# Ledger of designs, part 51: peptides against a protein of PDB entry 6IDX

Target 1, 380 residues: chain A of PDB entry 6IDX
Amino acid sequence: KELAKLSADVTFATEFINMDGIIVLTRLVESGTKLLSHYSEMLAFTLTAFLELMDHGIVSWDMVSITFIKQIAGYVSQPMVDVSILQRSLAILESMVLNSQSLYQKIAEEITVGQLISHLQVSNQEIQTYAIALINALFLKAPEDKRQDMANAFAQKHLRSIILNHVIRGNRPIKTEMAHQLYVLQVLTFNLLEERMMTKMDPNDQAQRDIIFELRRIAFDAESDPSNAPGSGTEKRKAMYTKDYKMLGFTNHINPAMDFTQTPPGMLALDNMLYLAKVHQDTYIRIVLENSSREDKHECPFGRSAIELTKMLCEILQVGELPNEGRNDYHPMFFTHDRAFEELFGICIQLLNKTWKEMRATAEDFNKVMQVVREQITRA

## One batch from the design tools (peptide; made by RFdiffusion4, then SolubleMPNN)

Design b1_p11_5_s3 (from b1_p11_5, 5 letters changed)
Fold by OpenDDE base, seed 3:
Structure b1_p11_5_s3 (fold): chain B 380 residues (1-380), chain A 11 residues (1-11)
Amino acid sequence: as target 1 above (380 residues)
Amino acid sequence: SLFEELKKLIE
């Protein structure tokens, strides 16, 4: 206990480390002695002292043994563990993951996200905070392919549900530390959009062009059985499509694929448009048809608007940026929807369309409308 | 929440 208190002082820590004191602490944990297991308080103080000493950055985290990692991971995986030991064990694992890629690899083999989710289903907010912090650390340090797998896994949907029900909708105020971890999780999840945001459409890729054609089909042919493809010649079809792409509000009416070559937002804009068209089909069709039937130059160009809105949302959400220390602003919506970004897009595109009408905007007012919409989103 | 406030703006 006294050692744990003194270990917070840098002068004491320096001298203690110089006397190999930290090695003694690690060996105590590694031994797994029944004495330490019987004296849970002593073990908790040992782990506290270890963490405080390591936080001074004097000793490399790479000094820890595999046996030490397994003992700490064991405390997290055991169903009955002292709360103080569990808290310190989670914090130690987080620090290991953040400070060493080699330790990350070892920890990722010993601990599953499923085991960490169990620690979210408790009434102790401190335990919940440390569990989310470790999840965030694992997410941050994971290879890109593994991060995508973590995000797509049923575990992630389950994780969001558990966080929503046991943390956000809990009968207690959210502390600043928890709010920060929720912010970090949000940022890391939205950063998965970066790849699509930076992916240029290939105008020569037929599969990508077929998505644009599907947007046209949903907007204009939704009532017509696909069997009545008008048998008229290829040239008449091309001219017809050019008109449809103009009505959809693409900048390049001849080749809408060219509008998605700009990065950001690249293919992410097309993903949002397709999601809207498939999941919120009535809203999509309404927005497109309301503007396609106008002859008064007050039409809102859907295609252009969707692209620029996607870009703006990426800027507002800081997609591709690392989480900042001291920020704690999270959106509960992120935990209520599996596809929260696309749902946000769907709300914001309706707001844009409404604002365009209210302003009686023309194509010349486009940037003004976007600025008003930005202000509306950022003040909400 | 952001979503709730934005939904109110659309109504």
Scores: peptide ipSAE 0.214, ipTM 0.897, DockQ to the pose 0.837; fails the geometry check
Fold by OpenDDE base, seed 2:
Structure b1_p11_5_s3 (fold): chain B 380 residues (1-380), chain A 11 residues (1-11)
Amino acid sequence: as target 1 above (380 residues)
Amino acid sequence: SLFEELKKLIE
């Protein structure tokens, strides 16, 4: 107990480390001997002292043994562990993951996200916070190939439901530390959109062109039996599609794929449009047809608007940026929806369309409308 | 919530 308290002092820590004191602490953990009547209390103080000593940055985290890692991971995976030991073990694992890629690899083999989810179902907010912090650390340090797998686990309705029901909707105020971890988790989840945001459309890729054609089909042919494809010559068909792409509000009416070559938002904008068209078909058709029938230059260009809105949402959500340690602003709604970004897009595109009408905007007012919409979104 | 507030703006 006294050692744990003194370990917070840098002068004491330096002297204790110089005496190989930290090695003694690691060996105490490695021994795993439950033979002492006050073992749990002694272990809790040992882990506290270890953390405080390591926080001074005098000793590399790579000094820890595989046996030490397994013992700490064991305290997190075992159901009947003292809360004080569990809390410190989660914190140690977090620090290990954050400070060493080698330790990350070893810890990722010993601990599953499923085991960490069990620690979210408790009434102790500190345990919940450290569990999310460790999840976030594992996510942050995961290789790109494994990040998608973790993302799929996070996108799992189960983890989001547990966070929502046991953390966000808990009968207690959310502390700043928990709010920060929820923010970090949100940022890391949105960073999964970065790949699509930075993917340029290939204007010559037929499969990608077929998606744009599907947007056209849903907007204009949804009531037409596919059998009435008018057998009119290839040139008349091209001219017809150019008109339809103009009505959809693309900048390039001949080849709308060119509008998706800008990154950001690249293909992410097309994903949002397709989601809207398939999941909220009535809303999509209404927006497109309402603006396609206007000849008064007050038409809201859906295609251009959707692209610029997607870009704006990426900027607001800071897609592709690392979490900031000073931030704690999270949106509970992102824990309630499976496709929260696409749903946000679907709401914001309606807001944009409404704002365009209210402002009686023309194409020259486009940037002004976007600025007003940005202010509306950021103040909400 | 953000979504609830934004939904109110489009109603």
Scores: peptide ipSAE 0.234, ipTM 0.902, DockQ to the pose 0.873; fails the geometry check
Fold by OpenDDE base, seed 5:
Structure b1_p11_5_s3 (fold): chain B 380 residues (1-380), chain A 11 residues (1-11)
Amino acid sequence: as target 1 above (380 residues)
Amino acid sequence: SLFEELKKLIE
């Protein structure tokens, strides 16, 4: 206990480390000896002292043994662990993950996000906070391939559901520390969109072109059997498609694929359009057809609007930016929906369309409409 | 919630 308190002092820490004191602490943890009276209390103070000593940055985190890591991971994975030990173990693992890629790799082998979710199903908000903090650390330090795996819809859905039910909808106020971790998790989740946001459409990729064609089909041929293979595109059909792409509000009516070559938002805009068209088909068709039938130059260009809105949403949500330590603003909605970004897009595109009508906007007013919509979104 | 507030704006 006294050691744990003194370990917060840099002068003491330096001297204690110089005396190989930290090695002694690590060995105490590694031994796993439950034979001591008050073992749990002693261990809790040992872990506190260790963490405080390491926080001075005098000793590299890489000094820890695999046995130490396994022991700490064991405290997190065991169902009946003292809350004090659990809290400190989570904090130690977080610090290890954040400070060393090699330790991340070892910890990621010992602990799963699924195991950490169990620590969210408790009444202790401090434990919940440290559990989310460790999840966030693992997410942040995961290589791109593993981030995608962590982003598996099922695992994320379960995590989001647990957070929603046990943290956000809890009967207690959310503390600043928890709010920060929820913010971090939100940011890291949206950063998964960065790849698509920075992916340029290849105008020569037939599969990508087929998506644009599908958008046209859904808007204008919704009653027609999808089995009509794009027959040999007669010049008349090409001209027809150019008209359709104009009605869809693409900037490049001849080759709409060119509208998706700009990054951001790249292919992410096309993903949003396709999601809207498939999941909210009635809304999509309504928006497109309401504007396609207008001859008064007050048509809202859906394609252009969808692209610029996607870009705007990425900016508002700070997609691709690292979490800021000073922020704690999270949106509960992002924990309620599996496809929260696409759903947000679907609401915001309707807002944009409404605002466009209310402003009696023309193509020249496009940027003004977008500014108004931005203000509406950011004030909500 | 952001969604609820935005939904009110589109109604």
Scores: peptide ipSAE 0.233, ipTM 0.901, DockQ to the pose 0.897; fails the geometry check
Fold by OpenDDE base, seed 1:
Structure b1_p11_5_s3 (fold): chain B 380 residues (1-380), chain A 11 residues (1-11)
Amino acid sequence: as target 1 above (380 residues)
Amino acid sequence: SLFEELKKLIE
């Protein structure tokens, strides 16, 4: 206990480390000594001292053995562990993951997100916080190929449901530390959009052009079976499509694919538009037709608006940026909805359309409308 | 919530 307290002092830590004190602590954990196993409090203090000593950054985290990692992971995976040991073990694993890619690889083999979810179902907010912190660390340090798998685990209604029911809708105030971890998880989840945000549309890719054509079909031919192959487009059909793409509010009426070559938001804007068209078809059709039927200068260009709104939302949500320390602003919406970004887009595009009408905007007012919408979103 | 507040704005 005294060692744990003193280990927070850098002067003490330096001297203790110089005496190989950390090595002694690691060996105590590795040995699974009956002394530490029978005295949960003593083990908790040992782990505290270890963590506090390592937090000084004097010793590399790579100094720990695989046996040590397995012991710490064992404390997290055991069904009955002392709360104090569990908390410290989660914190140690988090620090290991954050400080060493080699340790991340070893830890990722020893623990699963599923095991960590069990620690979210408790009444102890500190345990919940450290469990989310470790999930966040694993998410952050995951290789790109595995990051999507972790995202899928988060996208699993289960983790979100558990966070929603046991953390956000809990009968207790959310502490700053938990709010920060929820913020971090939100940021890491949105960063999965970065690839699509930075993906340029290939105007020559037929499959991508077919998506744009599907947007046209849903807007103007909603009851027509897609099996009606666009027959060999006579010049009349090409002219018809150009008119339709103008009515959809694309900047390039001849080749709307060109509007998606700018990154950001690249293909992410097309993803949002397609989601809106398929999931909220009535809203999509209404927005498009309300503006396409107008031959006045007050039409809201849906295509352009959708692209610029997607870009704006990426900026507001800081897509592609790392989580900042000290921030704790999370949005419960991102835990309550599947495809929360696309749902947010669907609300914001309606807000944009409403604001455009209220302002009696023209194409020259586009940037002013976007600024007003930005202010509305950021103040909400 | 952000979502609820934004929904109010579009009503």
Scores: peptide ipSAE 0.230, ipTM 0.901, DockQ to the pose 0.853

Design b1_p11_5_s4 (from b1_p11_5, 4 letters changed)
Fold by OpenDDE base, seed 3:
Structure b1_p11_5_s4 (fold): chain B 380 residues (1-380), chain A 11 residues (1-11)
Amino acid sequence: as target 1 above (380 residues)
Amino acid sequence: SLFESLRQLNE
């Protein structure tokens, strides 16, 4: 207990480390000798002292043995009565993952996200905080392929639901530490959009062009049996499509694929449009047809608006940026839906369309409308 | 929340 308190002092820590004191602490953990009276209390103080000493950054985390890692992982993976040991074990694992890629690999083999989710289903907010912190560390340090797998897994949907129900909607105030971890998780989740945001459309890829054609089909042919392809020659068909792409509000109405070559937002804008068209079809059709039927100069260009809105949302959400240690502003809404970004886009595109009408905007007012919409989103 | 506020703005 006294050692744990003194270990917070850098002068004491330096001298204790110079005397190989930290090696003695690691060996105590490695021995696993549960036979001592007050072993749990002694172990809790040992782990506290170890963590405080390591936090000074004097000793490399790579000094720890595989036996030590397995013991700490064992305290997290096994049902334990001692909450104090569990809390410190989670904190140690987090620090190991953050400070060493070698330790990350070893820990990722010993611990599952499912085991960490079980520690979220408790009334102790401190345990929940350290469990999310470890999840965030694992997510941050994972290779890109593994991060995507973690995000796509049923575990992520389950994790989101558990966080929403047991953390956010809990009968207790969210502490600053928990708010920070929720913020970090949100940022890491949005960073999964970066690849699509930076992916340019290939105008020569027919499969990508077929998505744009599908947007046209949903907007204009939804009532027409696909069998009534008007037998008009290939040129008349191209001219018809050019008109439809103009009505959809693409900047390049001859070749809409060119509008998606700009990064950001690249293909992410097309993903948002397709999601809106498939999941919220009535809303999509309404927005497009309300503007396509206008003979006045007050038409809201859907395609251009959707692209610029996607870019704006990426800027507001800081997609591709690392989480800031001093920030704790999370949005509970992003834990309510699996496709929360696309749902946000769907709300914001309706807001944009409404604002455009209220302002009686023309194409010349486009940037002014976007600025007003940005202010509306950021003040909300 | 931003979503709740945005929904209110869209109503």
Scores: peptide ipSAE 0.019, ipTM 0.647, DockQ to the pose 0.876; fails the geometry check
Fold by OpenDDE base, seed 1:
Structure b1_p11_5_s4 (fold): chain B 380 residues (1-380), chain A 11 residues (1-11)
Amino acid sequence: as target 1 above (380 residues)
Amino acid sequence: SLFESLRQLNE
């Protein structure tokens, strides 16, 4: 207990570390010897002292043994561990993951997200905070190939639902520390969009062009029997498609694929449009047809608007940026749906369309409308 | 707020 308190002092820490004191603490953990009276209390203070000592940055985290890691991971994985030990063990694992890629690899083999989820299903907000912090650390330090797998684990309805129900919708105020971890999780989740945001459409890729064609089909042919096979590309049909792409509000009416070659938002805009068209088909058709039937200069160009809105949302959500330690602003809505970004897009595109109408905007007012919409989104 | 509206829509 005294050691744990004194370990917060840098002078003491330096002297203690110089005397190999930290090695002694690690060996105590490694031994796993439960034979001592008050083992749990002793262990809790040992782990506290270890954390406080390591926080001075005097000793590399790489000094810890695999046995130490396994013991700490064991405390997190065991169902009947003292809360004080669990909390400190989560914090140690977080620090290990954050400070050492080698330790990350070892910890990622020993700990599953599923095990950490169990620590979210508790009434203790501190435990929940450290569990999310460790999840965030694992996510942050995951290699790009594994990050998508973790993303899929985050996108796992289960983790999201548990955070929503047990953390966000809990009967207690969210503390600053938890709010920060929720913010971090949100940022890391949105950073998964970066790849698509930076992916240019290939105008020669038939599969990508088929998506644009599907957008046209859903907007204009959805009521027509599927029997109208995309038959022979007669010049009349190409001209018809050009008209349809104009009605869809693409900038390039001849080759809408060119509108998606700009990054950001690249293919992410097309993903959002397709999601809207498939999941919210009535809303999509309404927006398109309301603007396509207008013979006045007050048509809202859906295609252009969708692209610029996607870009704007990426900017607002800071897609591709690392989480800032000083920020605690999270949006509970992003925990309500697996495709929360696409759902946000779907709401914002309706807001944009409404704002366009209210402003009686023309194509010349496009940037003004976008600015108003940005303000509406960011004041929300 | 838009985010509140989104929350209401997704609840």
Scores: peptide ipSAE 0.018, ipTM 0.683, DockQ to the pose 0.265
Fold by OpenDDE base, seed 4:
Order: sequence, then structure tokens, then C-alpha cells
Structure b1_p11_5_s4 (fold): chain B 380 residues (1-380), chain A 11 residues (1-11)
Amino acid sequence: as target 1 above (380 residues)
Amino acid sequence: SLFESLRQLNE
């Protein structure tokens, strides 16, 4: 106990470390010997002292043994561990993950997100906060190949549900520390969109062009009488498609693929459009057809609007930016749905279409409409 | 309203 208090002092810490004091503390943890009276209290103070000593940055986190890591991970993965030990163990694991990629690899082998989710299903918000903090650390330090897998895993969907039900919709006020961890988790989740946001469409990629064609099909072929004889020459088909792409509101109605070569938002805009068209087909068709039938120059260009809206949403959500330690602004909506970004897009594109009509906008007013929509989204 | 839907999602 006294050691734990003194370990916060840099002078004491330096001298204690010079005496191999940290090694002694690590060996106490490694021994796992429950034979001592007041073992749990002693262990809690040992872990506290260890954290305080390591926080001075004098000793590398890489000094810890695999046995030490396994013991600490054991305190997190085993049921019925003392709350004080659990809290310190979560904090130690977080620090290990954040400070050492080699320790991250070892820890990622010893613990699962599923085990950490169990610590969210408790009434103690401090434990919940430390559990999310460790999840965030693991997410942040995960290699790119594993990061997407972790996000798509049932564990992440389950994590979202557990956070929503046990944290956000809990009967307790959310503390600043928890709000920060929820913010961090949200930012890290949005950063998975960065790849698609920065991916340019290849106009020569047939699979990507087929998506644009699918958007056209969903919008227009449902109304086209099957009597459009397959025999209209390739040129008439091209001319027809050019008209359809104009009605869809693409800037390049000859080659809509060119509209997706700008990054941001790149292919992410096309992903959003396709999601809207498939999941909210009635909404998509309505938006497109309401504007395709207009001859009054008040047509809202869906394609252009969808691209610029996707870009705007990425800017508002700060996609690609690292989480800021001073922020705690999380959005509960992103814990309600697996495809929350695409759902947000679907809501915002309807807002844009409505705002365009209300403003009686023309193509010249496009930027003004977008500014009004930005204000509406950011004030919501 | 869509604004109410956005608000409800943020509540």
C-alpha cells in the first residue's frame, strides 16, 4: 500500500527501479501463489505500484514476461475475480497494448473480445469503462487485416448490442470517462470507412460499372414495359443509358464512373447509393423518380447529391482522424444498427431532397443547399 | 420529421 503511493513519485520510482523493484513486483504476480493472507489486497497494491512505476516511462513494457501477461490476462478472463484486481488488470493490459506491438500480439492470443464483453454486463461503470478502453486499444493496435474482421465479427455486433443495452440505455448517467471511450470506439469504427472513402473507382472495372448499372436498373427497369425490344442497336442503348444517368443526377451522365474517381468520397458514395437502392428501394426510387420527371429546372441531382453528402458526412464524422483525448461526444444512433453509416446516409439524403424542394433550388443553388443540410445535420 | 428522426437517433 505504501509502495503503491510512493510509486507515483518519480524520484522514488527511479530509485526503486534501479533496485530492480519492478522485477520483484512482476515475480510476485508471476508466482500466482494464493497462500498469503490478504493475497487479493496485496495483489491489488502490487498491480497499482506496477502501473504507477511503469507510467514514469523509465522501463519498457517489453520487459514483462509471458508468464506475467498470462497471469494478468487470467485475471480478466476468469470469472469471479476481485473487482480491484480486475480493474488494474484491464488497465495494465490496455497500457501493454498501447505501448508495445509485441505485447499486443501476445495479449490478443490470450484474451478475446467476447471475454471483455462479459465485463460490460455488470453494473459497475468503472469496469465497463476499462473493458471498453481495452477493446479500443486492441482495435487501435490491430493490424489492418484483423481490424475489419474484428469490426465485422459477431463479437462487435454483440458488443454494440451490449453497450446499447447495458451502458447507453442503462439507468445510470454516463460518466465523462465512459463517454470518451464510447467516442473513441465510434471514431475507430468510422475509420474503417477510410479505405472506401479513399478508393477511386476504376472506370474500366466492369464489376464497379455493373453497380452503377444496377442503380439504373432499380430506378427505371421496374417501370419499363418489357416491350423494349432487345434489338435496339448498341447506340440506342448507350443513348438510353445516358438519359437514365442524367435522370439519376450524375455529373458525368455519359460515364457516371468518372464521378466516383474523386477522393474523398470515392467508392464509399457508391456503396451508400447501392445500400439505399437495395435496402430502402422504395425511398430510392421515389427520390430518383420525383426528380427525373421534373422539367422545371428544380431537379435535385441524386448522383451528385449522394456523392457530396457522403463527403460531408465523412467530414462531420471526421473519418480518418485519430480520436482526441479531450472529446466525449458519441452518437447513440451508431450503436442501434450494424450499417449505421449507410442508414445515416439514407436519412440525410431524404433531408437533402426535402430541403432542395423547400428552397426551390436549381443546380446553381447546389452549394447553398449543401450548406443548409450541413447545418441541419450538425444541429440535430 | 426527418429532423425528429435524427434527434431520436441521438437521444
Scores: peptide ipSAE 0.016, ipTM 0.647, DockQ to the pose 0.170
Fold by OpenDDE base, seed 5:
Structure b1_p11_5_s4 (fold): chain B 380 residues (1-380), chain A 11 residues (1-11)
Amino acid sequence: as target 1 above (380 residues)
Amino acid sequence: SLFESLRQLNE
């Protein structure tokens, strides 16, 4: 207890470390010896002292043994651990993950997000906070391939649902520390969109062109069997498609693929459009057809609007930016749906279409409409 | 607000 208190002092810490004191603490953890009277209390203070000592940055985190990591991970993975030990163990793991890629790799082998989810299903907000903090650390330090896997995992849906139900909708006020961790998790989740946001469409990629064609089909041929796509690319057919792409509101009516070559938002805009068309087909068709039937130059160009809205949403959500330690602004709505970004897009595109009509906008007013929509979204 | 509308969609 006294050591834990004194370890906060840099002078004491320096001297204690010079005397190999930190090695003694690590060995106490590594031994796993439960035979001591008040073992849990002693261990809690040992872990506190260890954290305080390491926070001075005098000793590299890489000094810890695999046995130490396994013991700490064990305290997190065991169902009945003292809350004080659990809290400190989560904090140690977080620090290890954040400070060493080598330690991240070792920890990622010893613990899963699924195990950490159990620590969210408790009444203790501090434990919940440290559990989310560790999840965030693991997410931040994960290689790109593993980050995508974490995003796609059933664990994320489950994690999101548990956070929503046990943290956000809890019968207690959210503390600043928890709000920060929820913010961080939100930022890291949206940063998964960065790849698609920065992916240029290849106009020569047939699969990508087929998506644009599918958007046309859904809008104009919704009752037509996709099998009846007449095979012959007659000049009349090409002219028909150019008209359809104009009605869809693409800037390049001849080759809509060119509209997706700019990054941001690149392919992410096409993903949003396709999601809207498939998941909210009635809404999509309504938006497109309401504007395609207009001859008064008050048509809202869906394609252009969808692209610029996607870009705007990425800017508002700060996609690709690192979490800021001073921020705690999270949006509970993003924990309610698996495809929260695409759902947000679907709501915002309807708002844009409504705002366009209310403003009696023309193509010249496009930027003004987008500014009004931005204000509406950011004030919401 | 958009966020309120989204909240209502989830209620």
Scores: peptide ipSAE 0.018, ipTM 0.654, DockQ to the pose 0.259

